# Peptides against a protein of PDB entry 7MKK, part 58

Target 1, 71 residues: chain A of PDB entry 7MKK
Amino acid sequence: SMKEKVKAKLVEIRKFVPFIRRVRIDFQDTLSKVQGHRLDALVNLLDREDVSMSSLNKIEVIIDKLRTRFN

## One batch from the design tools (peptide; made by RFdiffusion4, then SolubleMPNN)

Design b2_p22_2_s3 (from b2_p22_2, 9 letters changed)
Fold by OpenDDE base, seed 5:
Structure b2_p22_2_s3 (fold): chain B 71 residues (1-71), chain A 22 residues (1-22)
Amino acid sequence: as target 1 above (71 residues)
Amino acid sequence: SEKEKEEEELLDELLELLDSLE
């Protein structure tokens, strides 16, 4: 079901939470206050169980951009 | 829902901010 697909995708996306946290800390002085706050909010969002497929797809794009920019 | 809207707005704003770093 779509619900099962969403949950499976969320599990896979959560594997990148440590990476996002590392970006937030390692580049804290490079990021603006607002950028840092948005990354914190992203991590907090991934703690939720009711994230939509649309949001998860956007988060994948965000993670790809972070990986390109910060490795 | 309003919660979903706020969630999407957060992600859209983050995308815009990351794109500004390029």
Scores: peptide ipSAE 0.425, ipTM 0.841, DockQ to the pose 0.731
Fold by OpenDDE base, seed 1:
Structure b2_p22_2_s3 (fold): chain B 71 residues (1-71), chain A 22 residues (1-22)
Amino acid sequence: as target 1 above (71 residues)
Amino acid sequence: SEKEKEEEELLDELLELLDSLE
């Protein structure tokens, strides 16, 4: 079902939460206050269970961009 | 919902910010 697909995708995306947190801290002096706040909000969003597939797909793109820029 | 809309706006803003770093 779509519900199961969303849950599976969320589990995979959550594997990158530690990476996002590390980016937030390691580059805190490089990131603007708003950029840091948005990363915090992203992590908080991934703590929820009612995230849509559309949002999860966008988050995947965001993580790929973060990986490219911040290793 | 309004909550979903706010989430989408957050993600769109993050995409824009990250594109500026590329």
Scores: peptide ipSAE 0.421, ipTM 0.842, DockQ to the pose 0.693
Fold by OpenDDE base, seed 3:
Structure b2_p22_2_s3 (fold): chain B 71 residues (1-71), chain A 22 residues (1-22)
Amino acid sequence: as target 1 above (71 residues)
Amino acid sequence: SEKEKEEEELLDELLELLDSLE
């Protein structure tokens, strides 16, 4: 079901929360205040259970961009 | 819902900000 697919994707994306937190801290001096705030908000969003598939797909793209830039 | 709209706005803003770094 779509619900199960959402749950599965959320589990996979949550594996990157430590990475996002590391980016936020390790590159704090290179990130703008706005960028830092948005990353904090992203981490908070991933703590929720009611995230849509659309949002999860966007988050996946964001994580890929973060990995490209900061990994 | 309003929360869903806020989530969408947050993610869109993040995408725009990250695109500006490339």
Scores: peptide ipSAE 0.421, ipTM 0.841, DockQ to the pose 0.702
Fold by OpenDDE base, seed 4:
Structure b2_p22_2_s3 (fold): chain B 71 residues (1-71), chain A 22 residues (1-22)
Amino acid sequence: as target 1 above (71 residues)
Amino acid sequence: SEKEKEEEELLDELLELLDSLE
């Protein structure tokens, strides 16, 4: 079902939460306050279980961009 | 929903901010 697919995608995306947290901390001095706040909000969003597939797909793109910029 | 709208706004803003770093 769609619900099961969303749940599976969320599990996969959550594997990157430690990475996002690390970016937030390690590059705190190079990030603007607004960028840092948005990263915190992203982590908080991933704690929820009612995130849509559309949002999860966007988050995946965001993670890819973070990986490109911050390794 | 309003919740979904807020999520999309957050994600779109993050995308814009990250694109500005490239």
Scores: peptide ipSAE 0.426, ipTM 0.843, DockQ to the pose 0.701

Design b2_p22_2_s4 (from b2_p22_2, 9 letters changed)
Fold by OpenDDE base, seed 4:
Structure b2_p22_2_s4 (fold): chain B 71 residues (1-71), chain A 22 residues (1-22)
Amino acid sequence: as target 1 above (71 residues)
Amino acid sequence: SEEEERVKRELDELLKLLDELK
């Protein structure tokens, strides 16, 4: 079901939370206040259980962009 | 829902900021 697919994808995307947290800390001095806040918000969003598949797909794109820029 | 729309707006802002980091 779609519900099961969402749960599975959320589990996979959450594996990148440590990476996002590391980017936030390691590049804190080069990020603006708003950029840092947005990264914090991204981590908080991944703690939610009511994230839609469309939102998870967007988050995946965001993670790919972070990986390209910072790792 | 209103909650989903707020989340989507937040994600869109993140995407914009990351594009500027390139």
Scores: peptide ipSAE 0.127, ipTM 0.674, DockQ to the pose 0.787
Fold by OpenDDE base, seed 5:
Structure b2_p22_2_s4 (fold): chain B 71 residues (1-71), chain A 22 residues (1-22)
Amino acid sequence: as target 1 above (71 residues)
Amino acid sequence: SEEEERVKRELDELLKLLDELK
């Protein structure tokens, strides 16, 4: 079901939460306040269980960009 | 929902900011 697909996608994306947190901390001094806030918001969003598939797909793109830019 | 749209806007803004980091 779509619900099961969303849940599975969320589980996979959550594997990158430690990475996102590391980026936020390691580059805190080089990020603008708003950029840091956006990363915090991203982590907080992934703590939720009601994230849509469309949002999860966007988050995956964000993570890919973070991986490219920050290792 | 309005909540979901707010989240989507936040993600879009994040994407724009990340592009600026290049």
Scores: peptide ipSAE 0.122, ipTM 0.668, DockQ to the pose 0.807
Fold by OpenDDE base, seed 3:
Structure b2_p22_2_s4 (fold): chain B 71 residues (1-71), chain A 22 residues (1-22)
Amino acid sequence: as target 1 above (71 residues)
Amino acid sequence: SEEEERVKRELDELLKLLDELK
């Protein structure tokens, strides 16, 4: 079901939360305040249980960009 | 929903900012 797919996608994406947190901290002095705030917002969003598949797909793109830039 | 639209706007803004990090 779509609900099951969303849950599975969320589990996979949440595996990157520690990475996102590390990027936020390790590059705190390099990132602008707004960039840091957006990363914080991303982490907070992934703590939610009502994230749609559409949002999760966008988040995956964001994480891919972070990985490309920051490992 | 209004909540979903707010989330989408935040994600779009984040994408724009990440493109600037390239």
Scores: peptide ipSAE 0.127, ipTM 0.673, DockQ to the pose 0.789
Fold by OpenDDE base, seed 2:
Structure b2_p22_2_s4 (fold): chain B 71 residues (1-71), chain A 22 residues (1-22)
Amino acid sequence: as target 1 above (71 residues)
Amino acid sequence: SEEEERVKRELDELLKLLDELK
């Protein structure tokens, strides 16, 4: 079911939460206030259980961009 | 839902900001 697919995708995406938190902390002095706030919001978003597949796909793109920029 | 649409807008803003980090 789509519900089970969403849950599985969410589990996979959540594996990157520690990475996102690390970027937020390690580059705190480099990031603008708005950029830092957006990273915080991203982590908070991944803590939710009511995230759609379309949103999870967008989050995956965001994580890929973070990985490219911050190794 | 309205909440889901708000989340989508937040993600779009995040994507925009990350593009600026290139």
Scores: peptide ipSAE 0.127, ipTM 0.677, DockQ to the pose 0.807

Design b2_p22_3_s1 (from b2_p22_3, 9 letters changed)
Fold by OpenDDE base, seed 5:
Structure b2_p22_3_s1 (fold): chain B 71 residues (1-71), chain A 22 residues (1-22)
Amino acid sequence: as target 1 above (71 residues)
Amino acid sequence: SEEEKRVNEMLDELLELIDSLP
Protein backbone atom coordinates (compact mmCIF):
# COMPACT_ATOMS: atom_id res chain seq x y z
CA SER B 1 0.00 0.00 0.00
CA MET B 2 0.96 3.64 -0.32
CA LYS B 3 1.02 3.90 3.46
CA GLU B 4 3.56 1.08 3.63
CA LYS B 5 5.64 2.74 0.90
CA VAL B 6 5.65 5.99 2.86
CA LYS B 7 6.81 4.23 6.01
CA ALA B 8 9.55 2.38 4.14
CA LYS B 9 10.80 5.60 2.51
CA LEU B 10 10.78 7.37 5.87
CA VAL B 11 12.98 4.62 7.33
CA GLU B 12 15.48 5.06 4.50
CA ILE B 13 15.53 8.85 4.76
CA ARG B 14 16.07 8.69 8.52
CA LYS B 15 19.42 7.02 7.83
CA PHE B 16 20.64 10.47 6.75
CA VAL B 17 19.65 12.26 9.97
CA PRO B 18 23.21 11.97 11.37
CA PHE B 19 24.52 13.52 8.15
CA ILE B 20 22.07 16.42 8.38
CA ARG B 21 23.07 16.96 12.01
CA ARG B 22 26.74 16.98 11.02
CA VAL B 23 26.10 19.60 8.33
CA ARG B 24 24.22 21.72 10.85
CA ILE B 25 27.00 21.52 13.44
CA ASP B 26 30.10 21.66 11.20
CA PHE B 27 28.90 24.76 9.39
CA GLN B 28 26.99 26.41 12.21
CA ASP B 29 29.24 29.48 12.22
CA THR B 30 28.78 30.07 8.49
CA LEU B 31 25.03 29.41 8.36
CA SER B 32 22.55 32.20 8.80
CA LYS B 33 20.11 31.94 11.66
CA VAL B 34 17.32 31.10 9.23
CA GLN B 35 19.37 28.40 7.49
CA GLY B 36 20.26 26.80 10.80
CA HIS B 37 16.67 26.87 11.99
CA ARG B 38 15.46 25.25 8.76
CA LEU B 39 17.93 22.39 9.13
CA ASP B 40 16.83 21.90 12.73
CA ALA B 41 13.22 21.86 11.61
CA LEU B 42 14.03 19.24 8.97
CA VAL B 43 15.57 16.94 11.58
CA ASN B 44 12.57 17.45 13.86
CA LEU B 45 10.18 16.71 11.00
CA LEU B 46 11.82 13.33 10.45
CA ASP B 47 10.85 12.32 14.00
CA ARG B 48 7.21 12.33 12.88
CA GLU B 49 5.36 9.44 11.25
CA ASP B 50 2.68 11.40 9.40
CA VAL B 51 4.88 12.86 6.65
CA SER B 52 3.39 12.57 3.16
CA MET B 53 5.08 10.99 0.15
CA SER B 54 5.32 14.41 -1.52
CA SER B 55 7.12 15.80 1.52
CA LEU B 56 9.45 12.80 1.67
CA ASN B 57 10.32 13.27 -2.00
CA LYS B 58 11.23 16.89 -1.30
CA ILE B 59 13.35 15.81 1.65
CA GLU B 60 15.17 13.35 -0.59
CA VAL B 61 16.03 16.20 -2.97
CA ILE B 62 17.22 18.28 -0.02
CA ILE B 63 19.50 15.48 1.15
CA ASP B 64 20.89 15.02 -2.36
CA LYS B 65 21.66 18.74 -2.58
CA LEU B 66 23.37 18.66 0.81
CA ARG B 67 25.43 15.62 -0.17
CA THR B 68 26.54 17.29 -3.38
CA ARG B 69 27.59 20.42 -1.52
CA PHE B 70 29.09 18.96 1.66
CA ASN B 71 30.16 15.44 0.65
CA SER A 1 -4.28 19.41 4.92
CA GLU A 2 -3.19 22.78 6.24
CA GLU A 3 -0.47 21.09 8.25
CA GLU A 4 0.93 19.35 5.18
CA LYS A 5 0.83 22.68 3.37
CA ARG A 6 2.91 24.31 6.11
CA VAL A 7 5.42 21.46 6.03
CA ASN A 8 5.77 21.66 2.27
CA GLU A 9 6.22 25.42 2.40
CA MET A 10 9.01 24.99 4.93
CA LEU A 11 10.69 22.38 2.74
CA ASP A 12 10.38 24.61 -0.33
CA GLU A 13 12.04 27.44 1.57
CA LEU A 14 14.80 25.10 2.69
CA LEU A 15 15.43 24.04 -0.91
CA GLU A 16 15.89 27.68 -1.84
CA LEU A 17 18.14 28.39 1.13
CA ILE A 18 20.46 25.46 0.38
CA ASP A 19 21.38 27.09 -2.92
CA SER A 20 22.45 30.15 -0.94
CA LEU A 21 24.68 28.27 1.50
CA PRO A 22 28.29 29.50 1.65
Scores: peptide ipSAE 0.617, ipTM 0.909, DockQ to the pose 0.874
Fold by OpenDDE base, seed 2:
Structure b2_p22_3_s1 (fold): chain B 71 residues (1-71), chain A 22 residues (1-22)
Amino acid sequence: as target 1 above (71 residues)
Amino acid sequence: SEEEKRVNEMLDELLELIDSLP
């Protein structure tokens, strides 16, 4: 079901929360307030259970872009 | 929903801001 697919996708994406937090902290002194806030908001968003598949797909792209820049 | 719209807008902005990260 779509519900199960969303749940599975969310579980996989949550595995990257520590990575996102590391990006946020490692570059904290060079990030603008808005950049830092957006990363914090992303982490907080992933604590929720009502994230849509469309949002999760966007988050996956975000993580891929972060990985490209920060490995 | 309006909430999802706001979330997606935030995510879209974040996508654009990543290009400006160090």
Scores: peptide ipSAE 0.616, ipTM 0.909, DockQ to the pose 0.841
Fold by OpenDDE base, seed 1:
Order: sequence, then structure tokens, then C-alpha cells
Structure b2_p22_3_s1 (fold): chain B 71 residues (1-71), chain A 22 residues (1-22)
Amino acid sequence: as target 1 above (71 residues)
Amino acid sequence: SEEEKRVNEMLDELLELIDSLP
């Protein structure tokens, strides 16, 4: 079901939360307030259970971009 | 929903902001 797919995808995406937190902290002095707040918001969003498949697909793209930029 | 719309707008903005990250 779609519900099961969403939950499975959320579990996989949550594996990257520590990475996102690390990016946020390691570059704290370089990030603008807006950039930092958006990363914090992303982490907080992933703590929720009611994220849509559409949002999760966008988050995957975001994580891929972050992983490419931050090794 | 309106909430999902706001979330997606935030995510879209974040996609753009990543290009400006170090």
C-alpha cells in the first residue's frame, strides 16, 4: 500500500539524519541563518510520521545533492 | 493540504539554497 511505501521510504531517508546534522554543525560558521534554519527544519520534518510521498521524493533529491557536495 | 504545500515550498527553497552551500 501507499502507506507502507511511505513508511519504508521514511525509514531509509532517516538513515541520513545524522549526516544532515553533521553538515549543519560542521559548517555552522559558514552557513547563513536561512540555510541553517532550513536544514534544521528538514531534520525536524523527518521526525514526523505524516510526511507525504511527494515530500519524501523531494527530500531524497536534497540528500543526494548534499551527499554530492559534502564528502 | 495547506500544510503539505508549505512543507513542499520549504523543500523547494532548500533545493535552491544547497547550491550556495560551501
Scores: peptide ipSAE 0.614, ipTM 0.909, DockQ to the pose 0.862
Fold by OpenDDE base, seed 3:
Structure b2_p22_3_s1 (fold): chain B 71 residues (1-71), chain A 22 residues (1-22)
Amino acid sequence: as target 1 above (71 residues)
Amino acid sequence: SEEEKRVNEMLDELLELIDSLP
């Protein structure tokens, strides 16, 4: 079901929370204030249970882009 | 919901910011 898919996707994406936190801290000097704020908000968002599949799909793209830019 | 709209807006902005990186 879609509900199960959302739960599975959220679990998978949460695996990258440590990575996002590392990007936020390790590249703090090169990130803009806006970028830093958005990353903090992203981490906080992933603590929630009520995230839509649409949002999770966007987050997946964000993580892929971050992995490309920050290795 | 309005909250979902705010979340999606934030995510869209983050996507745009990352795309603008050199």
Scores: peptide ipSAE 0.617, ipTM 0.909, DockQ to the pose 0.902

Design b2_p22_3_s2 (from b2_p22_3, 9 letters changed)
Fold by OpenDDE base, seed 5:
Structure b2_p22_3_s2 (fold): chain B 71 residues (1-71), chain A 22 residues (1-22)
Amino acid sequence: as target 1 above (71 residues)
Amino acid sequence: SEEEKKENELLDELLELLDSLP
């Protein structure tokens, strides 16, 4: 089901939470205050169980952009 | 829902901010 697909994707996306946290800390002086706050909010969002597939797809794009720039 | 709308707005803002990095 789509619900099961969403849950499976959420599990995979959550594997990148440590990476997001590392970016937030290692590049804190490079990031603006607003950018840092948005990254914190992203990590907090991934603690939720009711994230939509559209949101998870956007988060995947965000992670790809972070990997390109910071890894 | 309004909650999902706010969530998407947060993500859109973050995407825009990342694209604006020098």
Scores: peptide ipSAE 0.406, ipTM 0.840, DockQ to the pose 0.846
Fold by OpenDDE base, seed 3:
Structure b2_p22_3_s2 (fold): chain B 71 residues (1-71), chain A 22 residues (1-22)
Amino acid sequence: as target 1 above (71 residues)
Amino acid sequence: SEEEKKENELLDELLELLDSLP
C-alpha cells in the first residue's frame, strides 16, 4: 500500500540522518548560516512520522546532492 | 495544509541553496 511505501521510504531516508548531522557539524565553517539552519530543520523534519511521499522524494534529492558535494 | 506548505518551502529553499554551491 501507499502507506507502507511511505513508511519504508521514511525508514530508508532516516538512515542518512547521521550523515546529515555530520555534514552540518564538519562543514559548519563553510556552510552559510541559512544552509546550516535548513539542515537543522531537515533533521528535525525527519523525526516526524507524518511526512508525505512528495517530501520524502525531495529529501532524497537533497541527500544525493549532499553526498555529491560532501562525499 | 499550512504545515505542509511550510515543509515544502523548507525543502525547496534547501534544494535551491544546494544548487548554488560551487
Scores: peptide ipSAE 0.406, ipTM 0.840, DockQ to the pose 0.842
Fold by OpenDDE base, seed 2:
Structure b2_p22_3_s2 (fold): chain B 71 residues (1-71), chain A 22 residues (1-22)
Amino acid sequence: as target 1 above (71 residues)
Amino acid sequence: SEEEKKENELLDELLELLDSLP
């Protein structure tokens, strides 16, 4: 079901939360305040259960961009 | 929903900000 697909996607994306937190802290001095706040908001968003597939797909793109820039 | 719309706006903004990183 779509619900199960969303749940599975969320579980997989949540595996990158520690990475996002590390980026936030390790590069805090090079990030602007707004960039840091947006990363914090992203982590907080992933704590929610009601995240849509469209949002999860965007988050996946964000994670890919973070991985490209910050390994 | 309006909540999802705001959420997507946040994500779009973050994408734009990341693209602006050196």
Scores: peptide ipSAE 0.404, ipTM 0.842, DockQ to the pose 0.885
Fold by OpenDDE base, seed 1:
Structure b2_p22_3_s2 (fold): chain B 71 residues (1-71), chain A 22 residues (1-22)
Amino acid sequence: as target 1 above (71 residues)
Amino acid sequence: SEEEKKENELLDELLELLDSLP
């Protein structure tokens, strides 16, 4: 079901939460205040259980961009 | 929903901010 697919995808994406937190802290001086706040908001969003598939797809793109720029 | 709309706006803004990085 779509519900099961969303839950499975959320579980996989949540594996990158520690990475996002690391980027936020390690690059605190490089990131703008706005960028830092948006990363915090992203982490908070991933703590929720009712994130849509559309949002999760966008988050995957964001994580890929972060991984490319922040090794 | 309005909540989902706000979430998507947040994500879109974050994408734009990341694209502005070197």
Scores: peptide ipSAE 0.407, ipTM 0.843, DockQ to the pose 0.907

Design b2_p22_3_s3 (from b2_p22_3, 9 letters changed)
Fold by OpenDDE base, seed 1:
Parts: sequence; structure tokens; C-alpha cells
Structure b2_p22_3_s3 (fold): chain B 71 residues (1-71), chain A 22 residues (1-22)
Amino acid sequence: as target 1 above (71 residues)
Amino acid sequence: SEEEKREEELLDELLELLDSLP
């Protein structure tokens, strides 16, 4: 079901939460206040269980971009 | 939902902000 697919994708994306947190802290002095706040909001969003597939797909793109820039 | 819409707007803004990241 779509519900099962969403849950499975959420589990996979959550594996990158520690990475996002590290980026947020390691580059805190480089990030603007708004950029830092948006990264915090992203992490908080991934703590939720009712995230849509559309949002999860966008989050995946964001994580890929972060990985490219921050290793 | 309105909540989902707000979440997607957050993500869109974050994508734009990433262009300025090192």
C-alpha cells in the first residue's frame, strides 16, 4: 500500500538525520540564521510519522545535494 | 492538507537556500 511505501521511505531517509545534524553544527558559522533554522525544521519534520510521499521525495533530493556539498 | 502544503513550501525554500551553501 501507499502507506507502507511511505513508511519504508521514511525509514530510509531517517538514516541521514545524523548527517543533517552534523552538517548543521559543523557549518553553523557559515550558515545564515535562516539556513540553520530551515535545516532544524527539516530534521524536526523527519521526526513525524505523517509525512507525505511528495515531501519525502523532495527531502531525498535535499539530502543528495547536502551529501554532494558536505561529503 | 494545509499542513502538507506548508511542509512542501518549507522544503522548496530550503532547496533554494542550498544554492548559497558552500
Scores: peptide ipSAE 0.411, ipTM 0.843, DockQ to the pose 0.859; fails the geometry check
Fold by OpenDDE base, seed 4:
Structure b2_p22_3_s3 (fold): chain B 71 residues (1-71), chain A 22 residues (1-22)
Amino acid sequence: as target 1 above (71 residues)
Amino acid sequence: SEEEKREEELLDELLELLDSLP
């Protein structure tokens, strides 16, 4: 079902939460306050279970961009 | 929903902000 697919995608995306947290901390002095706040909000969003597939797909793109810039 | 709308707006803004990262 769609619900099961969303749940599976969320599980995969959550594997990158430690990475996002690390970026937020390690580059805190480089990031603007607003950028840092948005990263915090992203992590908080991933604590939820009612995230849409559309949002999860966007989050995946965001993570890929972060990985490109921060390894 | 309004919640989904706010979520999408957050993500769109974050995508834009990432373009300014070093």
Scores: peptide ipSAE 0.411, ipTM 0.841, DockQ to the pose 0.835; fails the geometry check
Fold by OpenDDE base, seed 2:
Structure b2_p22_3_s3 (fold): chain B 71 residues (1-71), chain A 22 residues (1-22)
Amino acid sequence: as target 1 above (71 residues)
Amino acid sequence: SEEEKREEELLDELLELLDSLP
């Protein structure tokens, strides 16, 4: 079901939360306040259980871009 | 939903801000 697919994708994306946190901290001094705040908000969003598939797809793109730039 | 729209707006903003990341 769609619900099962969303939950499965959320589980996979959550595996990158530690990476996002590391980016946030490792580059804290080079990030603007707004950039840091948005990364914090992203992590907080991934703590939710009701994230849509549309949002999860965008988050995957964001993580890919972060990986390209920071690891 | 409106909440979903707000979440996507946050993500869109993040995508834009990534262009300015070191």
Scores: peptide ipSAE 0.411, ipTM 0.843, DockQ to the pose 0.827; fails the geometry check
Fold by OpenDDE base, seed 3:
Structure b2_p22_3_s3 (fold): chain B 71 residues (1-71), chain A 22 residues (1-22)
Amino acid sequence: as target 1 above (71 residues)
Amino acid sequence: SEEEKREEELLDELLELLDSLP
């Protein structure tokens, strides 16, 4: 079901929360205040259970961009 | 929902900000 697919994707994306937190801290001096705030908000969003598939797909793209630039 | 819209706007903004990085 779509619900199960969402749950599975959320579980996989949450594996990158430590990475996102690390980027936020390690590159704090490089990131703008706005960028830092948005990363914090992203982490907070991933703590929720009611994230849509659309949002999760966008978050996946964001993580890929972060990995490319900061890893 | 309005909450979903706010979440989507947050993500869109973050994507735009990341695209602005060198």
Scores: peptide ipSAE 0.413, ipTM 0.841, DockQ to the pose 0.882

Design b2_p22_3_s4 (from b2_p22_3, 9 letters changed)
Fold by OpenDDE base, seed 2:
Structure b2_p22_3_s4 (fold): chain B 71 residues (1-71), chain A 22 residues (1-22)
Amino acid sequence: as target 1 above (71 residues)
Amino acid sequence: SKEEEEVEKLLDELLELLDSLP
């Protein structure tokens, strides 16, 4: 079901929360205040259970971009 | 929903900000 697909994708994306937090901290002096705040908001968003598949797909793209730049 | 729209705006903004990084 779509519900199960969303849950599975959320579980996989949550595995990158430590990475996002590390980027936020390690590059805090390089990131603008707005960028840092948005990363914090992203981490907080991933604590929610009602994230849509559309949002999860965008978050996956965001993580890929972070990995490209900070990994 | 309005809440989902706000989430999408947050994500779109973050994507734009990341694209602006050197």
Scores: peptide ipSAE 0.504, ipTM 0.873, DockQ to the pose 0.879
Fold by OpenDDE base, seed 1:
Structure b2_p22_3_s4 (fold): chain B 71 residues (1-71), chain A 22 residues (1-22)
Amino acid sequence: as target 1 above (71 residues)
Amino acid sequence: SKEEEEVEKLLDELLELLDSLP
């Protein structure tokens, strides 16, 4: 079901939460307040259980971009 | 929903922000 697919996708995406937190902290001095706030918001979003598949797909793209820039 | 729309806006803004980084 779509519900099961969403749950599975969320589990996979959540594996990158520690990475996002690390980026936020390591580059805190180089990020603007807006950038930092949005990364915090992203992490908080992933703590939710009601994230849509559409949102999760976008988050996956965001994480890929972060991984490319913040090795 | 309105909440979902706000989430999508946040994600779109993040995408734009990342694209602006060198």
Scores: peptide ipSAE 0.503, ipTM 0.873, DockQ to the pose 0.852
Fold by OpenDDE base, seed 3:
Structure b2_p22_3_s4 (fold): chain B 71 residues (1-71), chain A 22 residues (1-22)
Amino acid sequence: as target 1 above (71 residues)
Amino acid sequence: SKEEEEVEKLLDELLELLDSLP
């Protein structure tokens, strides 16, 4: 079901929370203030249970972009 | 909802910022 897929996607994406936190801290001097703030907000968002599939798909793209630039 | 809209805006803006990076 869609509900099950959302849950599974959220679990997978949450695996990258430590990575996002590391990017935020390790590249603090490179990131702009606004970029840092948005990364913090992203981490906080992933603590929630009520995230839509649309949002999760966008977050997945964001993580891929972060991995490309900060891997 | 208003909250959903704010989340989507956050994500869209973040995507745009990342796409603008060299």
Scores: peptide ipSAE 0.502, ipTM 0.872, DockQ to the pose 0.882
Fold by OpenDDE base, seed 4:
Structure b2_p22_3_s4 (fold): chain B 71 residues (1-71), chain A 22 residues (1-22)
Amino acid sequence: as target 1 above (71 residues)
Amino acid sequence: SKEEEEVEKLLDELLELLDSLP
């Protein structure tokens, strides 16, 4: 079902939470305050169970952009 | 829903911020 697919996708994306946290801390001086706050919000969002597939797909794009710049 | 709308706004803002970096 779609619900099961969303849950599976969320599990995969959550594997990148440690990476996002590392970006937030390691590049704190490079990031603006706004960027830092938004990264914190992203991590908090990934603790939720009601994220849509559309949002999860956007989050994957965000993670890819972070990897390109900070990995 | 309003909640989904706020999530989308957050994600769009993050995309914009990241794209603004050199």
Scores: peptide ipSAE 0.505, ipTM 0.872, DockQ to the pose 0.799

Design b2_p22_4_s1 (from b2_p22_4, 10 letters changed)
Fold by OpenDDE base, seed 1:
Structure b2_p22_4_s1 (fold): chain B 71 residues (1-71), chain A 22 residues (1-22)
Amino acid sequence: as target 1 above (71 residues)
Amino acid sequence: MDVFSDEEIKLFDELFKEREKE
């Protein structure tokens, strides 16, 4: 079901929360306030259970782009 | 340093705009 797919996707995306947090901390001094806030908001969003597949797909793209620039 | 591109900023905006609709 779509519900189960969403749950599975969320579990996979959450694996990158530590990575996002690390980027936020490592680059805190170089990030603008708005950029830092975006990362914080992303982490907070991933703590929620009511995230749509559409949102998860966008988050995945964002994370993939971050991974290309950060280790 | 610009960590996010304009494209990524757009994705963020779309993401959180969508959340407001949920």
Scores: peptide ipSAE 0.439, ipTM 0.813, DockQ to the pose 0.815
Fold by OpenDDE base, seed 2:
Structure b2_p22_4_s1 (fold): chain B 71 residues (1-71), chain A 22 residues (1-22)
Amino acid sequence: as target 1 above (71 residues)
Amino acid sequence: MDVFSDEEIKLFDELFKEREKE
């Protein structure tokens, strides 16, 4: 079902929460307040269970781009 | 330092705008 697909995708995306938190902390001094807030909001969003597949796909793209820059 | 590109900023904006509509 679509719900099962969303849950599976959410589990996969949540594996990157530690990475997002690390970026947030390690680059806190260089991040603008807005940029820091975006990362915080992203982590908070991933703690929720009511995230759509569309949202998860966008989050995946964002994380992939961050991973290429912050390794 | 601009950590996020314009493209990524647009994706964030789209993400949270859509979220508000859910």
Scores: peptide ipSAE 0.436, ipTM 0.813, DockQ to the pose 0.857
Fold by OpenDDE base, seed 3:
Structure b2_p22_4_s1 (fold): chain B 71 residues (1-71), chain A 22 residues (1-22)
Amino acid sequence: as target 1 above (71 residues)
Amino acid sequence: MDVFSDEEIKLFDELFKEREKE
């Protein structure tokens, strides 16, 4: 079901929360306030359970692009 | 350092715009 797929995707995406937090901390002095806030907001969003598949797919793309640049 | 590209900024905007509609 779609509900099961959303749950599975959320579990997979949440594995990258530590990575996002690490980027936020490591580059805290370099990031603009807006960029820092976007990372914080991303983490906060992933703490929620009411996230749609569409949102999770967008988050996945963002994380993949960040991973390419930050290893 | 520009952490986010224009494409990623657009994705963020779309993400949170969609989130407001959820």
Scores: peptide ipSAE 0.440, ipTM 0.815, DockQ to the pose 0.790
Fold by OpenDDE base, seed 4:
Parts: structure tokens; sequence; C-alpha cells
Structure b2_p22_4_s1 (fold): chain B 71 residues (1-71), chain A 22 residues (1-22)
């Protein structure tokens, strides 16, 4: 079911929460307020259970781009 | 340093606009 697929995708995407938190902290001094807020909001969103597949797919694209730029 | 590109900013905007509609 779509519900099962969403749950599985959410589990996979949550593996990158520590990475997102690391980017937020390591670049805190160079991030604008809005950029820092976007990262915080992204982490908070991934703490929720009511995230759609559409949202998870967009989050995956964002994380992939960040992973290419940051270690 | 700009951490996010214009493309990534657009993706963030789309993401959170969708959340408001869910």
Amino acid sequence: as target 1 above (71 residues)
Amino acid sequence: MDVFSDEEIKLFDELFKEREKE
C-alpha cells in the first residue's frame, strides 16, 4: 500500500537527519537566518509521521544535492 | 557563502507549500 511505501521511505530518509544537523551546525556562521531555518524545518518535518510520498521525494532530492556539496 | 542554490531554494518552497496543503 501507499501507506507502507511512505513508512519505508521515511525510515530511509531519516537516516540522513544526523547529516542535515551536521550541516546546520558546521555552517552556522555562514548560513543566513532563513537558510538555517530551512534546515531546522527540514529536520522537524522528518520527525513527523504524516509526511506524504511527494514531500519525501522532494526531501530526497534536496538531501542528494547537499550530500554532493557537503561530506 | 551561499549554502543553497536558487534551485534548492525553489525545492524548499515547493516542499513547504505542499505541506500546508496536505
Scores: peptide ipSAE 0.440, ipTM 0.812, DockQ to the pose 0.794

